# Ledger of designs, part 11: peptides against a protein of PDB entry 5VZU

Target 1, 271 residues: chain A of PDB entry 5VZU
Amino acid sequence: GRTLEDIFHEHMQELILMKFIYTSQYDNCLTYRRIYLPPSRPDDLIKPGLFKGTYGSHGLEIVMLSFHGRRARGTKITGDPNIPAGQQTVEIDLRHRIQLPDLENQRNFNELSRIVLEVRERVRQEQQEGGHEAGEGRGRQGPRESQPSPAQPRAEAPSKGPDGTPGEDGGEPGDAVAAAEQPAQCGQGQPFVLPVGVSSRNEDYPRTCRMCFYGTGLIAGHGFTSPERTPGVFILFDEDRFGFVWLELKSFSLYSRVQATFRNADAPSPQ

## One batch from the design tools (peptide; aimed at target 1 N82)

Design b1_p11_3_s1 (made by RFdiffusion4, then SolubleMPNN; from b1_p11_3, 7 letters changed)
Fold by OpenDDE base, seed 5:
Structure b1_p11_3_s1 (fold): chain B 271 residues (1-271), chain A 11 residues (1-11)
Amino acid sequence: as target 1 above (271 residues)
Amino acid sequence: PPQTLGEDYVP
C-alpha cells in the first residue's frame, strides 16, 4: 500500500508541477505590480513588512504583514495553486486576545479549539449588534412635519409645604477600590508548545510567545475554488517572528521577517 | 475505492 510518506511526496510533486504550470503558462502574460512596504506606525504591534511563511506542502511563501487600527493582515505576495497572490491569507483581530493555558494544557488541541471557538462566537455577536445599530440610525429621518399641537394649559398643581427635618445620617461612601488591573507585565513571554496533532513543517519554532490573538485564515481548493475563512490563532513570538495556527486544518505556519533591505520600497507619502 | 484525498483546503 502507499505509505503516508508516498502520498505526501506525490502531493508535493503535484503542487510543484502546478506551481510550474501556473508560472510557465503566464510567461507571456505576466503583469508586474510594484509592491510598497506599509508605513510603520507607533501603535503597530511590530514593524510591518515582508515575512517568509511556511505553508505545509506548499513550502515557503512571501506574506506582507500590515496593521489597520485594531486589525492586522497578512497578504500573499506569492500565490499558490489554492490562494492567489494579493489575497489576505490571514486577518487578525487585535481586540480579541487568546489566552493560552499552561504548558501542559497547551498540548490539548480540544482545549485550544474551545478557547478559539468561544472567541469566534463573541466576534459574531459583536458583528450582529453593530449591524443593528447601523441599520436603525438611517430609518428615522422621515420629515417630522411639526404639526403645532395646541398648548393645553398645564394646571397649577398646588405647592405643598416646607417641613425641613435635617436627618444627619452620614453614610460613609464605601470606597469601591477599583482593583486596577495590573498591566500584564510586558516582560516575560509565556512558554509555548503546539497542540498534539497540529502539523508543523519545522519543529524549530519559538518555545516562548509574547501574546496571541484571534484571527481567520483563507483556505480554498485548487484554482481558488470555494474560498472560505477558517478560525485560527495568531501567535506573536518576537519582533521578527509570528505564527498562525489553522485550527480546522490542524496546521501551523511560521512566519519570519525578510531581512533584505529594498531601495525605493517605501510607500509614497499621502499627498 | 481510492479515497479521494479530500481537496486539501490549504492556506
Scores: peptide ipSAE 0.165, ipTM 0.723, DockQ to the pose 0.139
OpenDDE base, seeds 1, 2, 3, 4: peptide ipSAE 0.137, 0.150, 0.156, 0.149; ipTM 0.742, 0.736, 0.738, 0.744

Design b1_p11_3_s2 (made by RFdiffusion4, then SolubleMPNN; from b1_p11_3, 7 letters changed)
Fold by OpenDDE base, seed 2:
Structure b1_p11_3_s2 (fold): chain B 271 residues (1-271), chain A 11 residues (1-11)
Amino acid sequence: as target 1 above (271 residues)
Amino acid sequence: PPQTLGELYVP
């Protein structure tokens, strides 16, 4: 029978062939879109910008990392036969930090799977609760035909004055102890290893990570068929490197900053 | 498991 390895090898050959066919056919009609680098914000987890990502059989792809409040987004700049350029390859929920276990338990794929699926369920519950509040408010604005009642002019005047006394009621300002969000300890990076059975393009990934977050990755069939979001883990290694573990695919993508400086790539200031 | 190459969902 075909091994899983045979299927992956044949798939890689098809992807290369498809990429070649597309590249050769589109030589006649290229549509160019200008890409701007996202502006850096002080609250950005790392500097936004272009990264080289590893996508197993697809090889190296260019991804734009951007920050959107408590969400980060990886957008494909390079398209492939499955996911076209401009799609959001990864979406990271910066509200949902993942704590990796010790190095021994990090080797256990089932433990990582448990942790990620528990966070996925919390995210789903939060979305259901927030969706209910937004739905009920819109219903009842029936069109009140406000008839135009007429213009009457009444004028009158007077000024009277009196003196009412200053009641001193010294309501104590209840100290709303703003729970100081403990500054995310730029803690000493923790030892990092991929779980057994997670495939990486190379073994040369950082063995220490700063923090991890819940995220989703986009997967599809050839020609962007049946696109879906799969759960995963965003792993911040350093200012220039992050990873994504595709949980269901048992795959790891490593992203490294593009060190090239682009002229005139800054986003136009919102005038 | 994907039985056909067309059933291979990839990122």
Scores: peptide ipSAE 0.213, ipTM 0.757, DockQ to the pose 0.196
OpenDDE base, seeds 1, 3, 4, 5: peptide ipSAE 0.029, 0.165, 0.187, 0.024; ipTM 0.712, 0.753, 0.753, 0.680; seed 1 fails the geometry check

Design b1_p11_3_s3 (made by RFdiffusion4, then SolubleMPNN; from b1_p11_3, 7 letters changed)
Fold by OpenDDE base, seed 3:
Structure b1_p11_3_s3 (fold): chain B 271 residues (1-271), chain A 11 residues (1-11)
Amino acid sequence: as target 1 above (271 residues)
Amino acid sequence: PPQELGQNYVP
């Protein structure tokens, strides 16, 4: 039978050949599209922009990070044989923070898997409940036959007078329990390690993270066949670095900010 | 499962 090593070598040869074919197509008709950097907003988790992502066998790819309310999105700027350019490689739900355990329990892949799948189920329930409220609201538009109600005459309402007795209603000050805004702990980041059995292209990843969120990643076969969203974890390390743990693939992608400044790359102001 | 076609489903 083919060994896992034989399968890996065959797959790597196929990817190298496909990359060579795609790079040789540059002599053909090319479509150019201008890319604009997303505008930065005060509420953005980090500055949006271009990141260099590690994709295992594909190597280094360029991803645009953007923020859309309570969602973040990674969009491929470079395509590969599996996922073409312009696809959303990662979608992050900023409503669903993941709390990592201590370092000892972070090494347990099954513990991370449990935490992520519990969040996935909550996201699914919230989507079902929100879908039901939108469905029931449409059912009650029975056809209002607008019978033309006859014009009843404007009865002149009489001008009743001014008696202004001030009722001293001593409303007790209800203790507004100030929901303690948990101070954004600008504190020491949490120690971070990959679970045992999660592959990283480089062992040189940040060993401290600020926060984590639930997300989904896009996977497909060659030629973008059978595209699927797989559950994962977005790891914010710092202003210039984030990661994504592909849970089902047992892989980790590290994303590092492109340090190049682009002139005239900002989106034109909406006129 | 995507593994059945011998194609590696990758990100």
Scores: peptide ipSAE 0.270, ipTM 0.770, DockQ to the pose 0.160
OpenDDE base, seeds 1, 2, 4, 5: peptide ipSAE 0.269, 0.267, 0.236, 0.040; ipTM 0.772, 0.770, 0.764, 0.771

Design b1_p11_3_s4 (made by RFdiffusion4, then SolubleMPNN; from b1_p11_3, 6 letters changed)
Fold by OpenDDE base, seed 1:
Structure b1_p11_3_s4 (fold): chain B 271 residues (1-271), chain A 11 residues (1-11)
Amino acid sequence: as target 1 above (271 residues)
Amino acid sequence: SAQTLGETYVP
């Protein structure tokens, strides 16, 4: 039978051939579109901008990281045979932090899978609850017919009465020992390792991470067939590096900031 | 995961 290595090699050859065909066919009609860098905001998790990402068999791709309130997005600047340029390769929910276990339990793929799927179910529940509130508000504009019905009357009066009793009951203040959430020391990243069976293009990834978040990645067949969102983990290593664990694919993408300075790449201020 | 028999879904 074909080995997993044979299948991977054949798939890489197909992707390289497809990339060559696409690039060679477009030589006669190139449409250029200007790319603008996202503006930096004070509340951004890290500086937005261009990152070089590793995509297994596709190799190296350029991704734009941008922040949108409580969401971050990775947008492909370079496309591949599966996912075109301009698609959101990753979407990160900055409301849903993932706490990684200790280094020993991080090696267990099933433990990471459990944690991610529990967060996925919470995100799904929140979306269902928020969808119901938006649906009910439209129904009630029935036309209130203006019927003028009449003036009926005054009735007045009465007055009573006073009484006062002051019962003392002195319930003791239960010492709620506020478990002092130790301020997560903002400086020291936790030890990080990929789970066993998660593939990386290389073993040269940071062995400490600052924080992790729930996210989804976009996957598709050749020619952007049957695109779907798959659950994953966004891993912030530092100001210039992040990762994404593609849970269902058992793969890891490392993203490193493009250090090149671009002239006139800032978005025009909305006038 | 619908691994449909032929197409490798990749990111």
Scores: peptide ipSAE 0.261, ipTM 0.783, DockQ to the pose 0.161
OpenDDE base, seeds 2, 3, 4, 5: peptide ipSAE 0.132, 0.257, 0.041, 0.037; ipTM 0.766, 0.786, 0.766, 0.750

Design b1_p11_4 (made by RFdiffusion4)
Pose (drawn by RFdiffusion4):
Structure b1_p11_4 (pose): chain A 212 residues (1-129, 189-271), chain P 11 residues (1-11)
Amino acid sequence: GRTLEDIFHEHMQELILMKFIYTSQYDNCLTYRRIYLPPSRPDDLIKPGLFKGTYGSHGLEIVMLSFHGRRARGTKITGDPNIPAGQQTVEIDLRHRIQLPDLENQRNFNELSRIVLEVRERVRQEQQEGQPFVLPVGVSSRNEDYPRTCRMCFYGTGLIAGHGFTSPERTPGVFILFDEDRFGFVWLELKSFSLYSRVQATFRNADAPSPQ
Amino acid sequence: HEDYARNMQFS
């Protein structure tokens, strides 16, 4: 929904062109691999499926939310050269809820960082052996109309890598649940916010034979 | 990760 002008500035102009060129080299001679929608589950769930998400200068990407015990997974359906399609873009720890402060403390980025890194450490120990909401100051959000109320927060980690999916790594963050079908992820080390929203469209033949 | 950081920090 833009022209060459609105894009010729600039890093996105490059990424957009590469994509167009790269994808168009297929001239619709394509191979498709099967995917499934995730299993629904009652008590043990807060609702799976496909979501549209903001991935900075790559634009929106489609991400599938699925539940695997005390962890939720976000798997890329569409992706980018940094973190490709088919990868785990996010992992939400559902046993480590993070309390939301009043608005003024939400604004304080360092309080959020200290709190998140604390949980990361407690998690490393374990494994080794709604109210008003606002993003902290200094955290970017491409959306800006992110909901200003939220139901809960959890510790999670996202996957990052340089171009070519080089040296991928987990970085700490915080998952934010807004309503039944909108959620967010604060990328702590990137001071960046990704806003996700449910794909409302209905899909035929997409259920899995079983959870395995 | 500089490229990825630049991408994600875009507004």

Design b1_p11_4_s1 (made by RFdiffusion4, then SolubleMPNN; from b1_p11_4, 7 letters changed)
Fold by OpenDDE base, seed 3:
Structure b1_p11_4_s1 (fold): chain B 271 residues (1-271), chain A 11 residues (1-11)
Amino acid sequence: as target 1 above (271 residues)
Amino acid sequence: MEDFRRSLQAV
């Protein structure tokens, strides 16, 4: 029977062959597209830009991180045999923070899985509720039969005068205690460890994280076959580093900011 | 088998 080692070896050969085929296509017709860096906004979780990520056996890839209100997106700048360039490799929901347990319980993959799947279910419920409100509002446009109401003449009713007395109705302003968004305390980061059985290409990942969020990652077969979104955890380490835990794949990708400065990479100002 | 063919091979 095929051993796990035989399967791994055959699969590594297939990847090397696919990478070679893709590399040899550069001798053919290439389409060039200019890449613009996303504009930075004050409310962005970190500065948007280019990050280098590790995708297990695929090696080093370039991803652009951008912010879109309460969502963040990682867009592939480099493609691989599975996911082409321009695809959103990760989509992060900045409304749904993941609270990691203590360091002992972080080693338990089942505990992380439970926390992520509970948040996934909340996101699904919120999407269903918001879909129902949008559906009920469309039903009551009964056909307004445009009966041509006859042109009744403009009677010029006269400008009667001014004397509305100000009633002092002293309605007490109910203190809507705006839940003060606790200023993101620049607190000591939480200790971080990968769960047992989560594969990381590099054991050298940050052992402290600032915050975590629910997200989804894009997975597909070779040639972008059967693409789907899998649940995961976005982990912010610092201004220049983030991670993504691919829950179903039991893998971790580390992303580090590209420190190169690009001239003329800013988007043209909208004229 | 199918999981290996998706965008992250477990090492």
Scores: peptide ipSAE 0.102, ipTM 0.832, DockQ to the pose 0.322
OpenDDE base, seeds 1, 2, 4, 5: peptide ipSAE 0.090, 0.096, 0.097, 0.089; ipTM 0.827, 0.826, 0.822, 0.824; seed 4 fails the geometry check

Design b1_p11_4_s2 (made by RFdiffusion4, then SolubleMPNN; from b1_p11_4, 8 letters changed)
Fold by OpenDDE base, seed 4:
Structure b1_p11_4_s2 (fold): chain B 271 residues (1-271), chain A 11 residues (1-11)
Amino acid sequence: as target 1 above (271 residues)
Amino acid sequence: MEDFRKSLQSV
């Protein structure tokens, strides 16, 4: 029977061959495009920038993390045989936090699957409701008939009246103590473990996470065939590390900040 | 045919 090792070797050989074919086809036709780093905003979950991720057998890939209001995006800087460069490999909904269970229940893939799919359903419902409100507003531009101009009348000036007294009614403004939403204590990270049966290329991932969010990952066949978005979990470990659990693929990708400083990589100010 | 839809086929 094929060993796991045989299957891994065959798959690695195929990937190397594909990489060779792609590289050889474009050897004489390389187009370089400048990439600008996203500006950092005070409301960004972490500093945006370049992250190196490991995608199973494909090795090291570069992803740009950027923030767009209540969404975060991972954009491929390096493509692979399935997903080309410039594609949004992950899209994170920062409105939809994932609350991980205790460490014992985190080992249960079915529990994580339940939590993620419940959030997915909520996101789908919110999209349907918001789609209906946008549809009904377009209908009623009936033709406003142009009826005519009529006239100016000038009417008059009148007058004076004086007096009324200064009643002091000192209604105490009830201090509605707006309960200051305590800034969510950037508390001690929750213990984190991958569910049983979720593959990671390396077991060396952070064992504590700050927060998790619902997200979707882009998957496609070779040559970007049949692209679809699959549900997953974005896991923020720290300022320099995040993960993505690919729920349907039962896989985990770890992303680490590229520590290289790029001079003149800032986007030109919108003039 | 396991759908090779991402480079993350966990073999």
Scores: peptide ipSAE 0.070, ipTM 0.811, DockQ to the pose 0.444
OpenDDE base, seeds 1, 2, 3, 5: peptide ipSAE 0.057, 0.053, 0.064, 0.054; ipTM 0.805, 0.805, 0.813, 0.800

Design b1_p11_4_s3 (made by RFdiffusion4, then SolubleMPNN; from b1_p11_4, 8 letters changed)
Fold by OpenDDE base, seed 4:
Structure b1_p11_4_s3 (fold): chain B 271 residues (1-271), chain A 11 residues (1-11)
Amino acid sequence: as target 1 above (271 residues)
Amino acid sequence: MEDFKKSLQAV
């Protein structure tokens, strides 16, 4: 019978062959595009930039992390046989936090699945409600009949209205209920473990995380066939590391900041 | 199942 080792070797040979075919097809037609690093903003969850990810058997990939208001995006800098360069490999909704349970319940894949799918359904409902309000407003531009220009009545005079005394209306200072800024708990990261049955390339991932968010990942067949968005969890470990749990794929991807400094990599200021 | 892969997972 085929061993797990045989299956792994066959799969690695297929990937090497695909990588060779793709590389050799472009040997005579290379297009170079300059990449700019996204500017950092004060409200960014972490510094934007280049991250190296490990995707199973594909090896090392480069992703650009950027922030767009209440959304984060991972854009592929390196393509693979499934997802080409320039695609948004992950989209993160920074409005929808994922609350991880205790370590015992974090080991349960079904519990993580429940939490993520409940958030997915809320995101879907919010999109449907916001879509209906935008649709109804366009209907009633009835033809405004051009009624004619009525005439300019004249500039009558500057009457001297008198010295009204300042009433001391002692308006009580309404208690501005200070919306309790939930202190950004610069708290100790919560304990983190992957659910049982979620594949990781290695066991070398951070065992504490700062926060988690709902997100979607892009998946496709070879040659970018049938591309779709799958639900997942973005996990912020620290300033230089994040993860993504691919729920339907039962897989984890770890991303680590590229520590290289790039000269002249800043985007030109919008003129 | 169509082999939807983010990357070829060695399943």
Scores: peptide ipSAE 0.060, ipTM 0.798, DockQ to the pose 0.390
OpenDDE base, seeds 1, 2, 3, 5: peptide ipSAE 0.051, 0.046, 0.052, 0.059; ipTM 0.798, 0.789, 0.800, 0.806

Design b1_p11_4_s4 (made by RFdiffusion4, then SolubleMPNN; from b1_p11_4, 8 letters changed)
Fold by OpenDDE base, seed 4:
Structure b1_p11_4_s4 (fold): chain B 271 residues (1-271), chain A 11 residues (1-11)
Amino acid sequence: as target 1 above (271 residues)
Amino acid sequence: MEDFRKSLQAV
């Protein structure tokens, strides 16, 4: 029978051949586009920038991490046979934290699946509710009644109103207990392990994570056929490393910051 | 047909 190694080699050869075919077909028609690094904001979960990801057999890919309010996005800088460059390979909802259980229960894929799918349903409900409010506001185009002509303002005279004494109503200022936004506890990292049956290219991933969020990953067939978003977990390990668990694919991708400094890579300030 | 959609077939 074919070994796992044989299957891996065959698949790697296919991917290399596909890459060779695509690069050779466009050898004379390369369009270069400048990429700008996203500006860093104080409220960004980590510094935005370039990360190298490992996608199993696809090898090394470059992803731009950027923050957009309560969303983070991973945009492919390098394409693969399935997902072209410029696509949002991951979208992270920073409103929807994933609370990982203890290490024993983290090993259970079904428990992670349950937690993620519950959050997915909440996100769907919120989208449906917000869609209904935006729909009902457009219906009342009442009939344009005809403009009657502006009649002239008669100047009626200033009647002297009398000296009403100011009553000192000493309304006590109700202490609006400003619910102190608990400073986002830069929580001591929690122990982290991949669920059994979630595949990683290697076991060299951080065993402690800072926080997790619900997200979706983009998947497609070769040539970007039948693209869809699948549920997953964004895992922040540290300032320079994050992961994504692809729930339906039972796979993990590790992303590490590109440590190269780029001169003049900042986006032009909006004039 | 294994849906080779982003085959993160971790072999």
Scores: peptide ipSAE 0.058, ipTM 0.798, DockQ to the pose 0.449
OpenDDE base, seeds 1, 2, 3, 5: peptide ipSAE 0.053, 0.047, 0.059, 0.044; ipTM 0.803, 0.795, 0.807, 0.785; seed 3 fails the geometry check

Design b1_p11_5 (made by RFdiffusion4)
Pose (drawn by RFdiffusion4):
Structure b1_p11_5 (pose): chain A 212 residues (1-129, 189-271), chain P 11 residues (1-11)
Amino acid sequence: GRTLEDIFHEHMQELILMKFIYTSQYDNCLTYRRIYLPPSRPDDLIKPGLFKGTYGSHGLEIVMLSFHGRRARGTKITGDPNIPAGQQTVEIDLRHRIQLPDLENQRNFNELSRIVLEVRERVRQEQQEGQPFVLPVGVSSRNEDYPRTCRMCFYGTGLIAGHGFTSPERTPGVFILFDEDRFGFVWLELKSFSLYSRVQATFRNADAPSPQ
Amino acid sequence: PFFPEGAFLPF
């Protein structure tokens, strides 16, 4: 929904062209691999499926939310040269809820960082052996119309890599649940916010034979 | 440039 002008500035103008060129080399001679929608589950769930998400200069990407015990997974359906399609873009730890402060303390980025890194440490120890909402100051959000109220928060980690999916790594963050079908992830080390929203469209023949 | 599998294609 833009022209060559609105894009010729600039890193995105490059990424958009590469994509166009790369994808168009297929001239619709494509191979398709099977995917499934995730299993629904009652008590043990807060609703799975496909979501549209913001991935910075790569634009929106489609991500599948699925539940695997005390962890939620976000798997890329569409991706980018940094973190490709099919990868785990996010992992939400559902046993480590993070309390939301009043608005003024939400605004303080360092308080959020200290709190998140604390949980990361407690998690490393374990494994080794709604109210108003605002993003902290200094955290970017491509959306800006992110909901200003939220139901809860959890610790999670996202996967990052350089171009070519080089040296991928988990970085700490915080998952934010807004309503039944909108959620967010604050990328702590990137001071960046990704806003996700449910894909409302209905899909035929997409259920899996079983959870395995 | 090098592009990994799934860089711009759907999974």

Design b1_p11_5_s1 (made by RFdiffusion4, then SolubleMPNN; from b1_p11_5, 3 letters changed)
Fold by OpenDDE base, seed 3:
Structure b1_p11_5_s1 (fold): chain B 271 residues (1-271), chain A 11 residues (1-11)
Amino acid sequence: as target 1 above (271 residues)
Amino acid sequence: PYLPEGAFLPA
């Protein structure tokens, strides 16, 4: 039978061949589209922009991070043999923060898997409930035949008078101390480690994270065959670095901000 | 095997 090593070797050969085919296609008529950087908003988790990912044998990938209210998106700027440019590689639900356990329990892949799958189930329930409310609201607009109700005459209701009694009711102002949710002190990051059995191309990843969120990543076969969304964890390390844990694949991708400044790359202001 | 954007199976 084919060994696991034979399968890996054949797969690596196929990838090298596909990369060679793609690089040889640059002699063909290419369609170029201008890419604009998304505008930064005050409520953005970090500054939006270009991030560099590194993936095993693919090498360098470029992803655009953007914010869309309670969602973040990673859009492929570079294509690869599996997923073409312009696809949403990652979709992050900023409503569903993941709390990582202590550093000892972070080494347990089954614990991370449990936490992520519980959040995935909540997201599915919320989608089902929101789908039912939208469905039931449309059913009750039966066609109200607007029968033209005849114009009954406006009876002039008389001007009743001014009587001014000054009732003193001294209702005590109950001090509802609105517990000001202390803005989560952005200061002390949590210790971070990958679970045992999660592969990283680089062992040099940040060992402290700010926040984690539930998300989904896009996976496909060669030529974008059978594309699927797989559950994962978005890890915010700092202003310039984030990661994605691909739960089912037991893989970690690190993304670092592209520090290059592009002139005239800002989106035109909506006129 | 489905591959993400470059999540190859580690050798």
Scores: peptide ipSAE 0.039, ipTM 0.761, DockQ to the pose 0.079
OpenDDE base, seeds 1, 2, 4, 5: peptide ipSAE 0.037, 0.036, 0.032, 0.033; ipTM 0.756, 0.759, 0.745, 0.751; seed 4 fails the geometry check

Design b1_p11_5_s2 (made by RFdiffusion4, then SolubleMPNN; from b1_p11_5 with F3L F11A)
Fold by OpenDDE base, seed 1:
Structure b1_p11_5_s2 (fold): chain B 271 residues (1-271), chain A 11 residues (1-11)
Amino acid sequence: as target 1 above (271 residues)
Amino acid sequence: PFLPEGAFLPA
C-alpha cells in the first residue's frame, strides 16, 4: 500500500510541477491587475493590509486582510495550485467570538473542536432564520380591488367616570446581585498553545493571543476543483500577527504583516 | 482528500 510519506511525496512533487508550469507559462501572456490596499476604518479590529502567510507545502503566500462591518476577509494575492489569486481564503465572523479554555484544555483538540462546531451550528441557525424573513415578504401583494363600501355613521362615545384608588403594595426589590462579568482586561492577552495534533510549519508562533473568532477557510483540489468552506478559528495575536486554525485539516497558518510601504497603493476615493 | 491552500503541512 502507499504510505502517508509516499502520498505526501507525490503530492509535493505534483505541487512543485504545477507551480513550475504556471510560472513558466507567464512568459507568453501576462495580465496585470492593480492591487489596492483597503482603507483603514476606526472600527477595524486591526489595520487592514498585506500579510505574509506561512503554509506547509505552498511555502509563502500573500493575503490581503480587509474588514467589512462584522466580517473580516483574507483575500489571496498569490494563488496556489488549489486556490487562485483573488479568492477569499478566510472569512471571519466578528459576531462569533471564541473563548479559548485554559492552557491545559487548549491542548485538547476535541475541546476546541466542540467549541468551534457549537458556534458553526449557531451561525447556520442564524442564516436559516434570516433566510425565512426574506422569503415571506414577497407573496402577499395580490391586488385587492378597492370596492367602496358605504359610510355607516359615527356612534358617539359615552363619557364614564373616574375613581382610581391607589393600592400601595410595596413589594421589596430582591437584590439580584448581577455577577459583574469582570471586564476582560483589554490589555492582557490570554496564554495560547496549539492543540495536540494540530500541525504548524514551525513552533515560532505567539504564545499569547488577544481574542479569537469563528471563521471559515476555503479548501479545494488542484485546479480549484470542488471548492468548499471548512470551519476554523481566527486568532488575533497582535496588531501585526494573526493565525488561522483549520479545524478539519488539523493545521495552523500564521500570518505576519508585510511592513513594506507601497507608493500609490491606496484605493482611489469613491468620487 | 481535499487539501486547503496552505495546509498540506508535512505530517
Scores: peptide ipSAE 0.042, ipTM 0.763, DockQ to the pose 0.079
OpenDDE base, seeds 2, 3, 4, 5: peptide ipSAE 0.032, 0.041, 0.045, 0.040; ipTM 0.743, 0.765, 0.778, 0.760; seed 4 fails the geometry check

